# Peptides against a protein of PDB entry 4XPM, part 27

Target 1, 160 residues: chain A of PDB entry 4XPM
Amino acid sequence: VMLHSKNVKGFLENTLKPYDLHSVDFKTSSLQSSMIITATNGGILSYATSNNDVPKNSINEINSVNNLKMMSLLIKDKWSEDENDTEEQHSNSCYPVEIDSFKTKIYTYEMEDLHTCVAQIPNSDLLLLFIAEGSFPYGLLVIKIERAMRELTDLFGYKL
Target 2, 67 residues: chain B of PDB entry 4XPM
Amino acid sequence: DIKGTIAFDTHGNVIESTGVGSQRIEDIGDLSKVTLDAEGFAQVQGDSLLVHLYKRNDITLAVYTSA

## One batch from the design tools (peptide; made by RFdiffusion4, then SolubleMPNN)

Design b2_p30_3_s3
Fold by OpenDDE base, seed 2:
Structure b2_p30_3_s3 (fold): chain B 160 residues (1-160), chain C 67 residues (1-67), chain A 30 residues (1-30)
Amino acid sequence: as target 1 above (160 residues)
Amino acid sequence: as target 2 above (67 residues)
Amino acid sequence: MAAREEEERRRREELKELHEKILKEIEEQS
């Protein structure tokens, strides 16, 4: 089974959903954005955003897309630096994980007032990137992106 | 009689917080150092509240109670 | 003493149950 572009888009849209834990009085906001970007240039291959109220072709839409492009590039750069820094890989902001015998790392980055999480899709040239509000706790964000990557096996090993 | 909760991972990052737990995120530093018994439990008396700890699957749950 | 031990056991069971519920909900909503 091969994922089509629209399937990836739909997948990312589904990742936007918030948590609502009824066992405790805790709920999150929706993710602000969910993206698949290239590890090489930070180019956006697919994305989903929770702010769908912006009219198409409007200045606000353009600004929103440009903002995503900027954030993706910045996060890619930080990720690249950390991947070449042993000390950063041993910080509390780095989670080494194993999915189906594939090893990867999850990084948490604070971007202004936003909480972000990025992970290389195993053995690929792609990164999965979540952007959330500052109220979204990092521990839960890490769990969310780890679980999401488990459903992207079709992209494992994807090379540009 | 739960006054609040904090769930956190092995990196000290919050998974969830409620009630008084939301105002005591700084407690994670100390709570993460508490020695748990063989069953994964511990109790820590705070300044005004008792904290009940349980850890399983690398997730620690802290429950705040008055007693 | 017996009452204290029983209360402690009950508290532990409640913690385990709550922990399990949280994990289950996270998994279901991930």
Scores: peptide ipSAE 0.732, ipTM 0.949, DockQ to the pose 0.949
Fold by OpenDDE base, seed 4:
Structure b2_p30_3_s3 (fold): chain B 160 residues (1-160), chain C 67 residues (1-67), chain A 30 residues (1-30)
Amino acid sequence: as target 1 above (160 residues)
Amino acid sequence: as target 2 above (67 residues)
Amino acid sequence: MAAREEEERRRREELKELHEKILKEIEEQS
């Protein structure tokens, strides 16, 4: 099944959901944003945000979108640098993972007071990017993005 | 009874934390170095609290108790 | 002696169960 833009948008919206662990007294906030961006230019192909209480076409919405554009570009740049840095790839901020025999890496980045996580969709020119509040633990964020990426097999090998 | 928990991955990053565990994230550095037995368990005494460790599937759970 | 061994077994089982519950919830909510 081909992933259409609507399907991707809906998928990203679903990734926003928080964790609420009943076995322990622990719960997270929703992700602030979930995006698919290009690995080449950091352009946003699709995104979802939990900040939907802002009126459409308002100045606040425009500012939020501009902020997402800025963050996506910055994270793409950092990711690109790390992909060419052996030392960074061996830090605790880098998780090498294998999904159905496809190898990729998950990176965690602190962006001001936000916790971010980015991963290249296997063999593709696309990155999956999660942005969360600082209270969202990195270990859990990594699990979240790894599990999410397993559902994006239709995008594996996607080239621009 | 349980006073708190920390779950963390092999990179030392937190998965979840509760209770006193939320205030002892710095313990992960030492806890990650503890040798576990054949079943994946260990215990570490720290101050007034006992830390019970169990690791499975690359996730370590630390449970803080008074005894 | 037996009581202590049983208590230790119980503690281990509870820890193991809690670990499993956490993992299960994470998987279900991912």
Scores: peptide ipSAE 0.732, ipTM 0.949, DockQ to the pose 0.957
Fold by OpenDDE base, seed 5:
Structure b2_p30_3_s3 (fold): chain B 160 residues (1-160), chain C 67 residues (1-67), chain A 30 residues (1-30)
Amino acid sequence: as target 1 above (160 residues)
Amino acid sequence: as target 2 above (67 residues)
Amino acid sequence: MAAREEEERRRREELKELHEKILKEIEEQS
């Protein structure tokens, strides 16, 4: 089964769901946003947001989309810099991982009061990006994005 | 008996925290350096609480108790 | 001594169980 645009959107929407760990009475908020962006220029190919109560075609919706575009570009730039920085790749904010024999890296970035996590989809020109509230712990965010990428095998090796 | 918990990864980043653990995130630096036994366990006496450690699958769980 | 050892064994088992439950919940909800 191949991932189509509709399937990708639905997938990203599903990643927004929070954790509720009953064993320790710990729960998170939903992700603020989930996106697939280009590694080349930070362009948004698909996105989902937890805030769906904004009226369509309203100025507030436009502002929200513009904010996502800005954040995606900023994160892409940081990611690009870190990919060319050996020390940053060995910091606590970088997680080298292997999925189905494909190697990639997960980065965590603080964006004002938001917690973000970004990872290159293996062998592709695409990045998966999660944006969460500051209450969402980074260790759990890393696990979330790593598990999510395991479901995106159809995008492995995707080139623009 | 559990007063709180912290779960953290090998990078020292929090996975979850509850109770008194949420107020002791700074403990991760020291807890990550504790030598675990062959089964992955350790105990560390804190200022007023006992910390029980268990590590498996690169995730360390710290449980805070009064004793 | 025996009672203390038994209590320690139970505490260890509780830690293992809690750790496993946390991991299981994370996996199920990811």
Scores: peptide ipSAE 0.732, ipTM 0.949, DockQ to the pose 0.942
Fold by OpenDDE base, seed 1:
Structure b2_p30_3_s3 (fold): chain B 160 residues (1-160), chain C 67 residues (1-67), chain A 30 residues (1-30)
Amino acid sequence: as target 1 above (160 residues)
Amino acid sequence: as target 2 above (67 residues)
Amino acid sequence: MAAREEEERRRREELKELHEKILKEIEEQS
């Protein structure tokens, strides 16, 4: 089964769900947003956000989308820089991973008070981007995005 | 008996934290340097708390207890 | 000595179990 646009949107919406570990007294908030963006320009191809209380076509919605666009662009730029920087790839903010024999990297970035992580979908022109509150620990965020990417095999090798 | 926990990865990033562990994130630096035994365990005596360590699958769990 | 050894064994098992539970929950909720 191939992922269609609607399926991708639904997938991203599902990634918003928080963790609630009952083995310990620990739970997270939902992700603020989850996006698939282009690695070339940081354009948003699909996104989901936990803020669904904003009326459609409202000024608040426009501002929200614009904010996402801005964050997407900023993170893409940082990612691009790091992909061309050997030292950054060896920092504790970079996680090299292999999924089905495809190699990629997960980067964590502090964006104001938000915790973000981004990863290139293997062999593609696409990035998966998670934005969470500062209370969402990076180690768990990395695990989350790694697991999510394993479900996006249909996008592996996708070129614009 | 457990006063708190910290789970962290090989990069020193938190996976989860609870109780007093949430207030001891700075301990990760030292805890990551502790030599574990062949089974992946160690104990570190802190101030008033004992830290029990167990590492498996590149994830270290620190459990804080009074003894 | 025996009691101390038993306590240590119990503690280790508890750690292993908790570690496993955490990972399992993370996997289930990912």
Scores: peptide ipSAE 0.732, ipTM 0.949, DockQ to the pose 0.947

Design b2_p30_3_s4
Fold by OpenDDE base, seed 5:
Structure b2_p30_3_s4 (fold): chain B 160 residues (1-160), chain C 67 residues (1-67), chain A 30 residues (1-30)
Amino acid sequence: as target 1 above (160 residues)
Amino acid sequence: as target 2 above (67 residues)
Amino acid sequence: SSAAEEEERKKREELKALHDSILKEILEQS
């Protein structure tokens, strides 16, 4: 099954869902945003946001998209720097993982008051990016993005 | 009775926290250094609370109790 | 085993069960 643009959008929308545990009294907010961006330029190929009550083509929607573009570019730049820095790859903010014999890394980045997590889709020119509120713990965010990455096998090896 | 919990990963990052655990995230530094027994358990006395530790699947759960 | 040993075993089982339950819920909701 091929992942087309509509399918990817729907997938990202599904990743927005929060956690609500009953074994312990713990719950999170929804992700603010979930995106697939290019590793080369930080361009957004697909995205989903939890706040969709903004009228289309409104100035507020444009500003929201522009903000996502800014964040994606900043995170891509930081990711690129870390991929070329051995010390950063051994910090507690970097999680080496292996998915179906493909190696990749998950990075956590503090962006002002937001918690972000980014990972290169294995052997591809694409990054998966989650943006959450500061109350969303990093350890849980890492688990979330790893599980999501395992569902994107159709994008493994994708080159621009 | 459980007064709180902290679950954290091998990098010391929080997975979940509840109760008094939410106010003791700084304990992770010390808790991560505790030697666990062969079954993955340990107990650490911390001030007025006892911390029960269990680690499996690279996730450590800390449960805070009064005794 | 003594009553104290049995109580300790019970506490360990409860702790393990809680750990596994948390993990299971997280994975189900991921």
Scores: peptide ipSAE 0.733, ipTM 0.949, DockQ to the pose 0.951
Fold by OpenDDE base, seed 4:
Structure b2_p30_3_s4 (fold): chain B 160 residues (1-160), chain C 67 residues (1-67), chain A 30 residues (1-30)
Amino acid sequence: as target 1 above (160 residues)
Amino acid sequence: as target 2 above (67 residues)
Amino acid sequence: SSAAEEEERKKREELKALHDSILKEILEQS
C-alpha cells in the first residue's frame, strides 16, 4: 500500500489519538501536534493539530500555526546540533533504533511546558515531530513515534 | 492490593504511572539498578510499601503494594 | 512451605500478566 502525499495529513491526524489503557487506570491527552518537517530548514511539509474548535482564519488559528512554525524551527536546530554531538547522542534523551534494517535516532526535547519527540525518517531529509502536553510521558511518546515511523516506509530514503 | 504502578524503559523514562506510582517517579533511579532474577523478577522494600518488579521486552513494571 | 511457594508463583504470574497486558494495549493503540 502506497502512502501518497495527499494521505500524509490523514496519517498524521490519526497519530493524534490518545492512549486509554484498561489494564491499568492510565490515559493520556491527545497529541497537540504531529508534523513532518524538513531536516534542512525545519519547513513544515504536513501537519495535524488537535481540534480545539478554533475558527478558520481567526487570529488564534494564525497564532497557533505561527507557534508551530517557531517550535519546528527550534526543534530542528536542536536536532541538528545533537546529530553533530557525540555526548548528546549518548544521553537518556536519545534512542538509537532500527526499523527494517534502517537506523535512525529518536530525540526527546522539553519545549517550555511541552513534551516533544523528533526522529529522522530513515535515510531521508524529513523529520517526524510529535508535540504533546507535559503530562504525556516521554517513554510512551518514544514508543508512539517509533510505531508511527514503521508505517512511513514509503518515505524512507526521500530526498528533497 | 495494588496501590500504584510505574512502567519505565531502559532510559529511565516513564511509560505509564498510576496511583502512588505517579508520586514516586524519582524511584526509577534506584529501581533501575535492582538486580533481577533469571525470570526477570525482584522485590524491593520501599518507604512503607513493597515494590514488585518485572522486566521483559526492555520495559520494567513496578507494582506498589502494602504487602 | 508449599502454600507459600504457590502464593509466590501466583503473584509472579499476575505481575507478568499485567506487564504483558499493558504492553499489548500500548501497541494496539499505537
Scores: peptide ipSAE 0.733, ipTM 0.949, DockQ to the pose 0.962
Fold by OpenDDE base, seed 1:
Structure b2_p30_3_s4 (fold): chain B 160 residues (1-160), chain C 67 residues (1-67), chain A 30 residues (1-30)
Amino acid sequence: as target 1 above (160 residues)
Amino acid sequence: as target 2 above (67 residues)
Amino acid sequence: SSAAEEEERKKREELKALHDSILKEILEQS
């Protein structure tokens, strides 16, 4: 079944779930936000946030969305810079990965006190973006987004 | 008796940490340089803790024990 | 000693098992 806009929203909501390991006593918080944004303008096509306790259409919700828009734009800009910077692509903040013969990169960025990671959906004009608290380990965040992208094959090659 | 753990990737980024490991993230720099044996194991004596290392699938697990 | 070697082998197996368990859990929850 192909992903529709509604399905994408649900998918992103599912990515918010935290880790809770029992092999070792380790758990994370939920992701703060999960988004699909345009690589061109940083526009948010779909998003999910764990801060859903705010009343809908409230001022707080509007401010939250505006904050997401700002973060998305900033991360897109940083991503764009790195995609044109060979040195950044070889830093420890860049993870080249291959999914079903498609190559992409996962970048980790610290945004203020937040841990973020972003990856271009293979051969697309879209970026998948995870925003987590600073306590969320980057290595785990990378694994999370890599696994998530594997479920977004319907968006591979998506062009605006 | 495990006192803590750190799991980290090839980039030196943490995957998980527990116990004393959570307070010793800076050890990753040195641990990543440790030569592992043919089976992917090593032991490193720290200050007061012994660190047991095992790497497979590009994930290194460090287990801190008293002995 | 042989006993010491056996104990060391067991420790390695436990370490390996823990490693794999962690990875498995992470992937299951991803």
Scores: peptide ipSAE 0.733, ipTM 0.949, DockQ to the pose 0.958
Fold by OpenDDE base, seed 3:
Structure b2_p30_3_s4 (fold): chain B 160 residues (1-160), chain C 67 residues (1-67), chain A 30 residues (1-30)
Amino acid sequence: as target 1 above (160 residues)
Amino acid sequence: as target 2 above (67 residues)
Amino acid sequence: SSAAEEEERKKREELKALHDSILKEILEQS
């Protein structure tokens, strides 16, 4: 079963779900946004957002989309810089991981008051990007994006 | 009686925090340096709380208790 | 003290159980 645009959208929507632990009294908010963007220019291929209170085709929707475009571009630029910086790749903000024999890296970035996490889908021109509130801990965000990446094997090796 | 918890990864980033642990995130720096025994356990006496440490699967759990 | 040693063992088991439970629950919800 191959992923198509509608399946990808549904997948991203599912990643928005929060954690609610009972082992300890801990829960998170939902992710603000979840996106698949191009590593080349930060273009958004698909996205999901928890801000569903905005009417479609409204000025507010346009503004929200523009905000996502801006954030995706900024994060893509930072990611691109780090991919060409050996020091940044060895910082605590970079998590080297291996998924099904494919190597990739997870980066955490503070964007104003938001916690973000981005990872290149293995051997592809695509990035998976999570945007969360500042209360969402980075360690958990990294676990979340790693687990999500493991479900995107159909996109491994995708080239634009 | 648990007063709080912090779970953190090998990069020192928080996975979860509860209770007094949520107010002591800065402790991770020192807790990450604590030598664990062969079973992965340690205890650190703080100012007013005892911290119980256990590490496995690259995740360290710190549990804060009064004793 | 054997009683103290038993109590310590119990505490360790509880700590280990809590750790594993947290991890399991996180993975289940991921």
Scores: peptide ipSAE 0.733, ipTM 0.948, DockQ to the pose 0.949

Design b2_p30_8_s1
Fold by OpenDDE base, seed 3:
Structure b2_p30_8_s1 (fold): chain B 160 residues (1-160), chain C 67 residues (1-67), chain A 30 residues (1-30)
Amino acid sequence: as target 1 above (160 residues)
Amino acid sequence: as target 2 above (67 residues)
Amino acid sequence: MKFPEEDLDKFIKEGLEAIKERLKKLEEEA
């Protein structure tokens, strides 16, 4: 299925859902944000947030969007640095993964009190970025983003 | 009876935690160093609780019990 | 290899049962 702007937005919104285990009493909060950003400039191409109580075009919405833009840029910069640092690529914050013969890396970053996870969509100029509360376990966040990445095959190889 | 659980990956990052496990995240450092048997099991004494380990496919489950 | 998200619950369930059985076995051997 071809991913269009509307489809991508809906996809990202679905990733916000909390993870709920049934074998044990464990449930996470919803992701704070889910974004597709450019690896080149950290520009947001699409995003979803769990905080939908803010009226559209309100000052609060503007502030929230601006915050996302800032975080996106910061994470992009950190990701770029790590991609050029062999030591960081071998740290516990880096998860090499292979999806359908495409290799990529998942990075976990603590941003203030938030837990974030970012991964380059294979062979593309795009990054998938999850932002969660500090209570969201990193290991689960990695599993979640890897699963999400597998659903974005239409974006593999996407170049700006 | 199970008092809690921790599941963690090979990077030492938590996947899930419940019960007393949620308060024992710091145990992962030591638990990750435990040598497992051929079937992927181990037992270690952690304070007043016994910790049972099960590892498969790079995921470790720790189960805390009173005995 | 990390478990897929959809298999995680299955793993936890499997692990709990496996530990239970392992514990039983050890108690019987002791």
Scores: peptide ipSAE 0.638, ipTM 0.931, DockQ to the pose 0.674
Fold by OpenDDE base, seed 2:
Structure b2_p30_8_s1 (fold): chain B 160 residues (1-160), chain C 67 residues (1-67), chain A 30 residues (1-30)
Amino acid sequence: as target 1 above (160 residues)
Amino acid sequence: as target 2 above (67 residues)
Amino acid sequence: MKFPEEDLDKFIKEGLEAIKERLKKLEEEA
């Protein structure tokens, strides 16, 4: 599947969908946010939010965007620290994975009451970041983000 | 008669929970230590409930029943 | 990937069935 720049946001929007099991009565909320950010400085290249019902150019919109910027920076910083810490890479908050022979890691981070998950897109300067409510299980979040990364092969090897 | 479920990974993180399982996330620590048979199955008596375990592909499903 | 997202529901279903079968066996032996 070819992924162009203009299609990235659409992809991220699709990742927001809740997970609904049918074998048992279990359904999550939608992700709060899904983002592609730079590993260098946490800059947001693309993002999608479940809370799009905010008036354009409103104070609430500005605050929400600023909040995303802040969270992305904080998570990037934590990720950077962990990538340089072998002990953190062996914690239960780190999931080493391999996608199409490319190695990467998935990290889970608690941000206030939110559950977050971040992973470097293989061989790239980009991070995929999911932000969910506290009710969204970490184990499921990890499964979700790994699945999403497998669909971002066009971004593998992307360098800034 | 299923009272609830918990699915969790090898890191002890929850994948899903339902019913009484949602209130017993702390059980994962002990459940993860249980030895399974050749089919990946085990039963653990705890509290007033019986816990049935099924594990495959690094995911464990715990099902809580009264018996 | 050890467990893809699309197979999760299938796993849960399979696990439930396996457990149900074990329960039936226990009931028959009782």
Scores: peptide ipSAE 0.638, ipTM 0.931, DockQ to the pose 0.651
Fold by OpenDDE base, seed 4:
Formats: sequence, structure tokens, C-alpha cells
Structure b2_p30_8_s1 (fold): chain B 160 residues (1-160), chain C 67 residues (1-67), chain A 30 residues (1-30)
Amino acid sequence: as target 1 above (160 residues)
Amino acid sequence: as target 2 above (67 residues)
Amino acid sequence: MKFPEEDLDKFIKEGLEAIKERLKKLEEEA
């Protein structure tokens, strides 16, 4: 099934759902944002946010979008630097993973009080980006983004 | 009685935490160095709590109990 | 191998039970 723009948006919205364990009393907040951005310029191709109750064309909506643009650019820049830095690739903030014989890396970045996670979609010019509150554990965030990438096989090899 | 839990990965990052475990994230550094037996278990005496470790598939579960 | 998200709850549940059984076994042997 080909991922169209509407399908991608819906997929990203589903990733926002909180993680709720039943074996122990543990439940996270929803992700603040989920995005697909370009690895080259940090341009947002698709995004979802948990605060959908913001009135359209409101100042708060504009500020939210602008904040996402700024954050995506900053994270893309850090990712680009790390991809060219062997030392950073061996830090605890870098997870080398293999999905269906494709190798990629998952990076965790602390952005102010937020926890973020970014990964290149295998063999593509695209990055998947999760933004969560500081209470969202990094280990769980990594597990979540890896699972999400496994469902984006249609975007593997996508070139801008 | 279980007083709390911590699950963490091989990078020392938290996956989940509950109870007193949420207040003892700093324990991961020491817990990650503990040698497990052939079945993936270990027991570590803390300050006032006992920590039970179980590791499988690169995830470590730490359970805090009073005894 | 990295742990799949869908198995996390199952893992924790199994781990808790395994620890309980281990404790019980050790108490019976002592």
C-alpha cells in the first residue's frame, strides 16, 4: 500500500498515543509531536501534534508551527554533525539498528526540557522525528521510533 | 512487597520506572555492572531495599523490595 | 537484538513472575 500524504499524516497521529503498561503502573504522556522531515534542509513534509485543540489561525497555532520548524532545523543540524562524527556515533545517545537488512541510526537529543529522538528512514533523504516531554524515558522513545520505522517500509529508499 | 521497578536498556537509558525506582535512576550505573547468573538473575543489597535483577534480550528489569 | 515494543509489557510481566519464582525457590532451598 502506497503511503499518500493523508496516510502519512494519519500514521504520525497514531504515533502520538501514550504508552500504557499493564504489568506495572506506568503510563506516559502523549508525544508532543511526530514529524517526517528532510535530512538535507530540515523541511517538514508531514507532522502531527497532540495539541489539536488550538484554534486555527490563532497566534498559538502560528507559534506552535514556528516552534516545530525551529526545532526540526536544530535537530537536523545536530543529526548532520553526528553523522560526520565517529565519536558521537559511539556515544550512548546513538543506537545503530538494522531493519529488514537496512542499517540506520537512532539518535536521542535533549532539547531544552524536551526529549527528542530522530532516525533516518533507511536509504532515504527523510528523517523521522519524535518530540516528547522530559518525563518520557529515552529508552522507551527509542523502542517506539524503531517500531514506527518498521511500518514505513514504503518510504525506504525515498529520494528527494 | 514490590516498592518499585526500573527497566533499562544496554545504553543505560530508562524504558520504564515505577515507585521508588523512579527516584533511583542513578542506580542504573551500578546495576548495569552487576554480573548475572546463567539464568539472567542477580540480587543486590541496597541501602534499605533489595534489588532483584532480571535480564533478557538486552533489557534489564530491576525490582525493588523491602526483603 | 533490540526489543520490540509489542513485547515490552509481556517481558515485564514475565520478568516479575520469574523473579518471584526465583525468590520462592531460594527460600525453599535455604
Scores: peptide ipSAE 0.638, ipTM 0.930, DockQ to the pose 0.705; fails the geometry check
Fold by OpenDDE base, seed 1:
Structure b2_p30_8_s1 (fold): chain B 160 residues (1-160), chain C 67 residues (1-67), chain A 30 residues (1-30)
Amino acid sequence: as target 1 above (160 residues)
Amino acid sequence: as target 2 above (67 residues)
Amino acid sequence: MKFPEEDLDKFIKEGLEAIKERLKKLEEEA
């Protein structure tokens, strides 16, 4: 199934759902945000946020979007730095992964009190970015984003 | 009786935590160094709690029980 | 990292059962 712009938005919205284990009493909060951004300049191509109770075109919405833009830019910058830093790629904050023979990396970043993770969509100019509360464990966040990445095969190789 | 759990990956990052495990994330450092048997099990005595370890597929599950 | 999200719950469940079984075995041997 080909991913279109509308499909991508819906996909990202679906990633916001909390993770709920049944074998043990463990449930996370919803992700705060899920985004696809450009690796080149951190521009947001698509995004979803769990805070949907903000009136459209309100000042609060604008501020929220602006905040997302800032976070995406900062994370892109950090990601870019790490991609050019061999030592950072060997830290515990970097998870090399392989999806359908395509190699990519998942990075975890602390953004103030938020837990974030970002991964380049294989062979693309795009990054998938999850932003969660500090209570969301990094290990699970990594697992979650890896799973999500596997659903974005249509974006593999996407160039701007 | 299970008092809590921690699951963590090879990077020492938490995957899940419950009960007393949620308050003992700092234990991961020591737990990650424990030598497991051939079946991937270990038992570690800690204060008043016993920690049972099970590792498979690069994920370690720690289960806290009463000693 | 090679662990799919959908298998996590299964892993935890299996681990819990495995630990329980291991404990039972040890208790029986004691």
Scores: peptide ipSAE 0.639, ipTM 0.931, DockQ to the pose 0.727

